Peptides against a protein of PDB entry 6A30. Designs and how they scored, part 114

Target 1, 150 residues: chain A of PDB entry 6A30
Amino acid sequence: AQDADNVLQPIMDLLDSNLTLFAKICEKTVLKRVLKELWKLVMNTMERTIVLPPLTDQTMIGTLLRKHGKGLEKGRVKLPSHSDGTQMIFNAAKELGQLSKLKDHMVREEAKSLTPKQCAVVELALDTIKQYFHAGGVGLKKTFLEKSPD

## One batch from the design tools (peptide; made by RFdiffusion4, then SolubleMPNN)

Design b2_p26_1_s2 (from b2_p26_1, 22 letters changed)
Fold by OpenDDE base, seed 3:
Structure b2_p26_1_s2 (fold): chain B 150 residues (1-150), chain A 26 residues (1-26)
Amino acid sequence: as target 1 above (150 residues)
Amino acid sequence: DEKEKAEKEEKKKKEEAREELKKLME
């Protein structure tokens, strides 16, 4: 349980912060594309966090997520002018790009088979993330979430 | 009214997901 929390909490915090912003500023079609890319990123990040030695990678993901989370100061969300919205999207895209680069720098250690404990953590994490991305039916379709390669 | 209902339902499901996560963390 505690290990699953340590992996999920940083991801959920990132998603909660960014998806709320995207839902406000993006058109429905753009939002769906962003959600699909985020889903892929989350799945890849989870796979790596569980397969790679837990201590160093959790710290790296946590530090990456925390460094970027500090920029969301509680500033009075003035309706961002079109320029501010574009900059926020750019910053969020840059953050996602850094997570993708982290993927490339994580040395492919040999795909060790997940231990039964790691498998259980993955399953619990996947169910929570699927529920989050489905967002009561307004997010991603259940069929997409189930067909995506885990 | 339909938008408000959808937003309330989304909020409820998000809260349910958080509660389930919290239970898994206990």
Scores: peptide ipSAE 0.016, ipTM 0.376, DockQ to the pose 0.051
Fold by OpenDDE base, seed 1:
Structure b2_p26_1_s2 (fold): chain B 150 residues (1-150), chain A 26 residues (1-26)
Amino acid sequence: as target 1 above (150 residues)
Amino acid sequence: DEKEKAEKEEKKKKEEAREELKKLME
């Protein structure tokens, strides 16, 4: 439980921050697409965080979180005009794209076989993340989350 | 008591994020 919470907490903080922002600026169809990309990103980040030594990945996730968190503070969220919403989506997509490129740089580390303890942590983490992304039936479909190749 | 308050506040923030997502997906 505690090991799963330590892995999940940075991911959930990232998701809560990004989803709150995306919820305000994205249309429903765009949001569903963003959620699918975030799911892939979370799955890849979680796998690496559990398989790789905890210190490097927590600092990397924390550094990514800290860099993105500073941009959110200053602006009184006036509902951006259609042009401002598109630019925010583009910036969010660029940030997601940078996270995907971070995936390509980290793929070089050999996928070590998970220990039974790591497998149990992954399973617990996956169930929690699936529940979060399903959001009581209004988020991503359970069938998509269960059949995801990621 | 501070740890319990922090856990309750974290749980509340997660629930608020889920409710916002729910409202948007309706």
Scores: peptide ipSAE 0.050, ipTM 0.418, DockQ to the pose 0.191
Fold by OpenDDE base, seed 2:
Structure b2_p26_1_s2 (fold): chain B 150 residues (1-150), chain A 26 residues (1-26)
Amino acid sequence: as target 1 above (150 residues)
Amino acid sequence: DEKEKAEKEEKKKKEEAREELKKLME
């Protein structure tokens, strides 16, 4: 339980913050595309968080989360004007791009086989994340989530 | 109205997922 929490909580916080924002600012088609990219990102981040030593990953996730969190602090979210929404999407895409680069840097470390404990944590995390991304049918299709090679 | 409904449903499902996660973390 605690190990799953340590992996899932940062991811869920990230997802909660970003998906709520994206749901408000994105059109349905854009949102679906963003969700697909976020899904890939989450899968890759989770894989790394589980495969790599916990300390470096929490710091990286925490640093990534802090970079994402700094944008959310102040005032009454006036529905950003069309320009502000575009800038927010651009910033989110830029952050996702940085996460993708982080992916490329971390993929170089040996694909160590997950321990059975790590596999169990991953499976549990995957089910929760799949449910979250599906969001009762308003998010990603179950078929996409199930067929994701990531 | 349809967008607002979708947002409300997403929020609800998000809360359900959080509750499931919380239950899993107990």
Scores: peptide ipSAE 0.019, ipTM 0.400, DockQ to the pose 0.054
Fold by OpenDDE base, seed 5:
Structure b2_p26_1_s2 (fold): chain B 150 residues (1-150), chain A 26 residues (1-26)
Amino acid sequence: as target 1 above (150 residues)
Amino acid sequence: DEKEKAEKEEKKKKEEAREELKKLME
């Protein structure tokens, strides 16, 4: 469904941009913590976007995520100096913080039962996100992703 | 080089997952 793509693509683009940055500038322990928080944020955002009425919230999330994704030009990110790395983390955290705020404004509608098609889309999306966060074993452990209550 | 290989493999798996998602969304 076009609707699920509209939700997932902005999230994935944001994650790609931020995780690439974090992988370059963060120590392994910091990166793992950031990934855990990102995972929670993504799961919560997906839950709300799928459970809440599709039209207004998807556009808002997509617009919010797209505004932030355009700023990371594909340019050869020179290894930022130590000062630049901290600022980049701060900026990425600020962008993610805006997604968290959007979460707080989304009224929890009653859990509508997902159609079988929507369930399949969610499952595929979850697998994609899990694979992304696992990052070939460099990211979060599969056991964490599978046992996550989110 | 190992990190670059891991990143490339991750990117490939992610692209495959995106393609599968895209197919499910058709």
Scores: peptide ipSAE 0.015, ipTM 0.373, DockQ to the pose 0.050; fails the geometry check

Design b2_p26_1_s3 (from b2_p26_1, 24 letters changed)
Fold by OpenDDE base, seed 4:
Structure b2_p26_1_s3 (fold): chain B 150 residues (1-150), chain A 26 residues (1-26)
Amino acid sequence: as target 1 above (150 residues)
Amino acid sequence: MEEKLREELEKKEKEKARKELEELKK
């Protein structure tokens, strides 16, 4: 449980900040696309964080996500003017793009067999993330989250 | 191994959903 929370917390903080912003600014169709890309990114990042590096390195991706997430200051969300909303989306898209590039630079360490502890962490993490992305039905469809090949 | 874990999770979620549906039908 605690290890899962340690892995999830940086991801959830990033997601909370970005998804709350996107939910306010984006149309439903755009939001769904952003959520799908975020889902892919999160799944791929988790796979690399939990499956590829030893459990000790889980702090590094939390740190990487946190280093990339530190740029989103808790700006009191004044209802951004249409121009401000576009810039915020662009900045968020840029951050997502940087995270995708980080994926490409992470050395393909050989797929280590997951330890039972890592499996439990992945299970807890996946459940929490699925619930988060579903967002009480306003987010991604449960069927997409379950059938996602990512 | 990750695919098996995903399959097990999917199985557990399906089983949970099935149980909830069965409880709702009672």
Scores: peptide ipSAE 0.006, ipTM 0.249, DockQ to the pose 0.023
Fold by OpenDDE base, seed 3:
Structure b2_p26_1_s3 (fold): chain B 150 residues (1-150), chain A 26 residues (1-26)
Amino acid sequence: as target 1 above (150 residues)
Amino acid sequence: MEEKLREELEKKEKEKARKELEELKK
């Protein structure tokens, strides 16, 4: 239980902050595309975070997520001008790009089989994330989430 | 009206996710 929470909490915090912003700024069609790419990224990041020794990678992901999360202080979201919205999307895309680079650095470790405990944590985490991305039918379709090869 | 319905659905889903997380802590 506690291990699943430790893996999920950083991901959920990142998703809550970024998806709220994207839902306000992006058109519905663009938002769906962004959500699909985020889903792939989250799935790939989870797989690697759980397969790799939990202590070093959680701190790395947590530090990457926390370093960028501090900049979104409670500032009164004045509707940023079109330029500010584009810059926020660019910054979010840059953060996602850093997660992709982290993926490339982690590819070097041999594919170790997940232990039964790790599999149980992954399954629980996947269910929670699927529910989050589905968002009661407003987000991604259940059929997409279930058929995703990631 | 559609925006209000979206916000209510989002609140309900966040509450469900929170309850599931709390049940897992138990």
Scores: peptide ipSAE 0.014, ipTM 0.321, DockQ to the pose 0.053
Fold by OpenDDE base, seed 5:
Structure b2_p26_1_s3 (fold): chain B 150 residues (1-150), chain A 26 residues (1-26)
Amino acid sequence: as target 1 above (150 residues)
Amino acid sequence: MEEKLREELEKKEKEKARKELEELKK
């Protein structure tokens, strides 16, 4: 489904880039905290992307998400010395913080009721994202993903 | 009666849209 893929691709690209880094440098407890914040960010981004008029906002969000994802690739994986890991976490957290600013710039469009088609796209996207964040049991608990405001 | 009919129509349209999306993913 092209519509679901258009919503998911930018999000998945961001998640793949950031989660790969976090999985390498973060302790399990820190990783869980980061995953929870990413989940909130993803949910907020999806809500805005789907509720806002489809064409212009998806491209803008996708471009913003892609721009942040590409910045991470240029880090030559030097085996981080213990000091480098903390700096990498700080940089990744800073990048995520910039994505949170996108929340402030996106005008609170009034919660327009999603059309049945949009609801179906959201449901498919949510299922895919929930599976991704669960990551076979190493990620977020299913109970957390189900209780989060969809 | 109108509210129930609206809910049923919305449910049918949602199910149709879901099936169309699932077919497009195959």
Scores: peptide ipSAE 0.005, ipTM 0.225, DockQ to the pose 0.017
Fold by OpenDDE base, seed 1:
Structure b2_p26_1_s3 (fold): chain B 150 residues (1-150), chain A 26 residues (1-26)
Amino acid sequence: as target 1 above (150 residues)
Amino acid sequence: MEEKLREELEKKEKEKARKELEELKK
């Protein structure tokens, strides 16, 4: 339970913040592409967070999340004027760029085999994440989520 | 109208996923 929470909570916080923004600013086709890339990132992040000792990954995820969180405090959500909307898109794109760098860092590490306990935690986490990304049929197709690399 | 409905459905499913996460914490 606690181990699954430690993995899922940072991911859910990231997803809630970013997907809410993207759903508002992106067209449906762009949103689907973003969701697919985020799905791949989430899967890779889960693999690393479970395989690597929690101290280094929480600091990296926490540092990535905290670097993003400090930018959110000063933004009084003024209704995005057209200029503010462009800046929000730019900031969101910059955030995605940082996530892509995380992905590149993640791809360079050799895939370690998960222990049976780690596999069980991943499986439980995957069901929750699949449900989140499916979003009652509004998000990613169930068939895509089922065919994604485990 | 369709966009608002989509946002509401997404919000409900996010809430469902959060509840499922809370159940995993127990």
Scores: peptide ipSAE 0.016, ipTM 0.364, DockQ to the pose 0.054

Design b2_p26_1_s4 (from b2_p26_1, 23 letters changed)
Fold by OpenDDE base, seed 1:
Structure b2_p26_1_s4 (fold): chain B 150 residues (1-150), chain A 26 residues (1-26)
Amino acid sequence: as target 1 above (150 residues)
Amino acid sequence: EEKELEELEKKKKKEEARKELEELKK
């Protein structure tokens, strides 16, 4: 339970903040593409968070989340004028670019085998994450989530 | 109206996923 929470909570916080923003500013087709990239990132992040020592991972995830959070504090949500909407999209794209860099950094590490305990934590986490991304059919397609590497 | 309904449904399913996470914490 606690180990699963340590993995899932940062992911859910990230998803809550970013997907809410993307749902507001993106067209449906763009949103689907963003969701697919986020899904891949979440899967890779979860794998690493479970395999690596907790201290290093919390610091990395916390630093990533904090780098994303500091960008949000200075944005006094002025009602997006058309210029502000463009800037929000640009900031969101920049954040996605940073996540992509993280993904690239993450892909460079050799795949570590999971222990049975780690596999159980991953399995429990996957159901919650799949449910979140599917969102009753308004999010990602169930077939995409099922074909994603476990 | 359809778009607003989709957003509401998405929010509902998001809340269900959060509840599932809370259940995993128990």
Scores: peptide ipSAE 0.029, ipTM 0.472, DockQ to the pose 0.052
Fold by OpenDDE base, seed 5:
Structure b2_p26_1_s4 (fold): chain B 150 residues (1-150), chain A 26 residues (1-26)
Amino acid sequence: as target 1 above (150 residues)
Amino acid sequence: EEKELEELEKKKKKEEARKELEELKK
């Protein structure tokens, strides 16, 4: 329970902030592309959060994800004029880009086999995230989510 | 109306995912 929450909460905060923004601004094709990149980011973040030693890295990732999530909420969604929408996408992409840089700074720990406990946490987290990204068919296709390296 | 329905569905699925997370906390 607690371990799953530690992984999922930062991810859900990130997803909530970004998907709300993207749903308002992006055309369907752009949204799909953004969701795919976000999915990759989430999967990489989960892998690192679960595989890396628990104490310092989880807190750092969670804090970074949460900071990015909160930054997006403060954007007073003015009804985006066509120009404002492009700028909002750019800002969201910039924030996601900063999260991707965190990927480069996290030491590639060798692919340690997940313990049974870690596997259970990953499975629970993946189910929740897959449901979120699928969003009843509005988001990513189920087949894409299932073919993603778990 | 179609866009509104898609948004409502997205919101529903978001809420379901959030509920699942809250259940995992118990």
Scores: peptide ipSAE 0.029, ipTM 0.465, DockQ to the pose 0.053
Fold by OpenDDE base, seed 3:
Structure b2_p26_1_s4 (fold): chain B 150 residues (1-150), chain A 26 residues (1-26)
Amino acid sequence: as target 1 above (150 residues)
Amino acid sequence: EEKELEELEKKKKKEEARKELEELKK
């Protein structure tokens, strides 16, 4: 239970913040595409967080998430001009791109099989995240979430 | 009415996801 919460909480905090923003600024079709890319990113991040030593990667993910989360201070959402909305999407895409680059810089340690404990944590985390992605924003279809490669 | 029903369903599913997360903390 506690191990699953430690993995999920940083991811859920990131998703709640970013999806609220995307729901306001994106068209429905664009939002759906963003949600699909976020789903892939979350799955890849979970795999790495569980396979890699928990202390170093939680701090890296937490630091990446915190460094970017601090920029979303309580500025009065003045309706961003079309240019400001585009810049916010670009910044969010840049953040997602940095997470993808972090993927490339993480030394591929050899594919260690997950321990039974790690598998149980992954299963619990996946169920919660699937439900969140189905309910969040436009929502992802269950069929997409179930067929997505873990 | 259709929009209101859709929003209510989304709120319900979001609450269920929140409850599952709280159960993982126990």
Scores: peptide ipSAE 0.017, ipTM 0.438, DockQ to the pose 0.045
Fold by OpenDDE base, seed 2:
Structure b2_p26_1_s4 (fold): chain B 150 residues (1-150), chain A 26 residues (1-26)
Amino acid sequence: as target 1 above (150 residues)
Amino acid sequence: EEKELEELEKKKKKEEARKELEELKK
């Protein structure tokens, strides 16, 4: 339970912050693409957090969360003007791109077989994340989530 | 209206996922 929470909580915080922002800013088609990239990112982050020692990924997720969270100043929810929304999408896409590059720089330690405990944590986390990304049919298609190669 | 409904449904599902996470913490 606690180990699953340690993995899920940073991911859920990231998803909550980013998806709330993207839901406000993105058109439906752009949102679907962003959700697909976020799904890949989440799967990769989970794999790393579970396979790699937790310290580096929590710091990276925390740094990502802090960078995104600092944009949530307490100010009046001015619906970002279309220009501000585009810049936020660009910044989010840039961060996703940096995370993709981080994927390349995080030395693939050889795919150590997940322990049974790690597998159980991954499965629980995957179910929660799939449910979150599916969002009752509003989010990603269930077929995409099930066929994800990640 | 469709966009607002979609946002409400996303918020609801987010809350459900958070509740599930909180249950996993117990």
Scores: peptide ipSAE 0.034, ipTM 0.466, DockQ to the pose 0.053

Design b2_p26_2_s1 (from b2_p26_2, 11 letters changed)
Fold by OpenDDE base, seed 2:
Structure b2_p26_2_s1 (fold): chain B 150 residues (1-150), chain A 26 residues (1-26)
Amino acid sequence: as target 1 above (150 residues)
Amino acid sequence: MTASEQRIKELTEKLKEAEEEKKKLE
């Protein structure tokens, strides 16, 4: 459980800020589309993070996430004007794009069979992140999350 | 409750609040 939490915390740090912002500025249909893309990104990132040896990737993900998390200064969220909202979406998409690039830089190590311990961590992490994206029914539908290739 | 579970709860509340606020503006 603690290992799964350690894997999820950096991802959640990124997602919490972005999802909160998107929930405020995006229309419901746009938010759902964003959530679907984020889900795909997270699934791909988790797959790589767990399949790749844990030590090097947490630091890189954490560093990339920390560098980009600093840009959301605690400024009084004036309801961004339509232009500001678009820019914020663009910035968030850019941050997500960097996660995608991190995906590309994470060496496709050959699908070494996960150890039973790694499998257990993955399963727990996947269950937790499904709950995260479901967000008590505000986020993605359970059916969509379950159809995602595990 | 794990740290992740607590964060999920907090996020859920924030997202729910945001959706309710949007509904009031509409």
Scores: peptide ipSAE 0.292, ipTM 0.805, DockQ to the pose 0.820
Fold by OpenDDE base, seed 1:
Structure b2_p26_2_s1 (fold): chain B 150 residues (1-150), chain A 26 residues (1-26)
Amino acid sequence: as target 1 above (150 residues)
Amino acid sequence: MTASEQRIKELTEKLKEAEEEKKKLE
């Protein structure tokens, strides 16, 4: 459980700020599409992070995520004027683009067979992140999350 | 409750609040 939590914390740090922003500025259908793409990205990142020895990838994900998380101070939610909303979307898209770059930097190291312990951590992490993306029914549907390739 | 479970709860609440605020503006 603790190992799964350690893997998820950096991902959640990145997603919490971005998802909160997207929830405020995006229409519901657009938000769902963004969530689906983020889900795919997170699944791919988790798969690579767990297959790779946990020490190097957690540090890189954590370090990349820590550098960018400081910027969203609680600015007074004035209803973003149309101009402010566009800039926020652009900034959020830029942050998401950095996640995509992280995916590219995660070297295709050969899928070494996970140890039974690593498999258990992955399963727990996957269940937890599914709950995260479901967000009590506000996020993605359970049916979509279950159809994701294991 | 794990740290991840707590964060899920907090995010769920934030997302719910954001959707309610959007609905009030509509």
Scores: peptide ipSAE 0.285, ipTM 0.796, DockQ to the pose 0.799
Fold by OpenDDE base, seed 3:
Structure b2_p26_2_s1 (fold): chain B 150 residues (1-150), chain A 26 residues (1-26)
Amino acid sequence: as target 1 above (150 residues)
Amino acid sequence: MTASEQRIKELTEKLKEAEEEKKKLE
């Protein structure tokens, strides 16, 4: 459980502020679209991080997510004018785009079989992150999260 | 309650509040 928490905390730190902002500025359909793209990104990142590097490099996920999260200064979110909202979405998309480049730095090392311990951590992490994206029914539907290829 | 469970609860509350506030402004 503690190992899963250690993996998830950096992801949650990155997403919490962004999701709160998106919930405020986006209409419902746009918010759902953003959540779906974030879900895909998180799933791809988790898959690569767990399958490719040893779980001991929890520092790498945290460092990669922190390097990209530094741009979110806790500035008083003045409700930006329509132009500022577009720029914020663009900046968030740019930050997410930088996370997509993480795809290129994760060397396709041969799919090593996960140890039973690694599998247990992955299962717990996946269940937890599904609950995170469901957000008590405000976020993504459970049916969407369950149909996503794990 | 784990740290992750607490974070999920806090996020859920924040998102619900944001949705209610947005609905009030519409």
Scores: peptide ipSAE 0.312, ipTM 0.818, DockQ to the pose 0.818
Fold by OpenDDE base, seed 5:
Structure b2_p26_2_s1 (fold): chain B 150 residues (1-150), chain A 26 residues (1-26)
Amino acid sequence: as target 1 above (150 residues)
Amino acid sequence: MTASEQRIKELTEKLKEAEEEKKKLE
């Protein structure tokens, strides 16, 4: 359980501020689209970080995600006027695009077979991150999360 | 409750609050 938490904390640190901002500025349909793209990005990042390097590099996910997440200062986000909202969505989309580019630069090492312990950590981490993206029914549908390639 | 479970709960509340605030502005 603690190992799964250690893997998830850096991901959650990046996503919490971004998801909160997107929830404020995006219409429901746009928000769902953004969440789907974030879900794909997170799944791909987790796959590369957990399956490719030995589990010892928990710091790498956090560092990769943190380098691109710096733009959201904890400031009281005043609800932007309609014109300001479009610019904020554009900026947020640009930040997400940078995260995707970082993924492409990760060295595709041969996927090593996970040990039973690593499998248990991954399963717990996946279940937890699905709950995170579901967000008590506000986020993505469970059916979408279950159909995503694990 | 794990640290991750606590964060999920906190995020859920923040997202609900954001959605309610948007509905007030419409």
Scores: peptide ipSAE 0.290, ipTM 0.804, DockQ to the pose 0.800

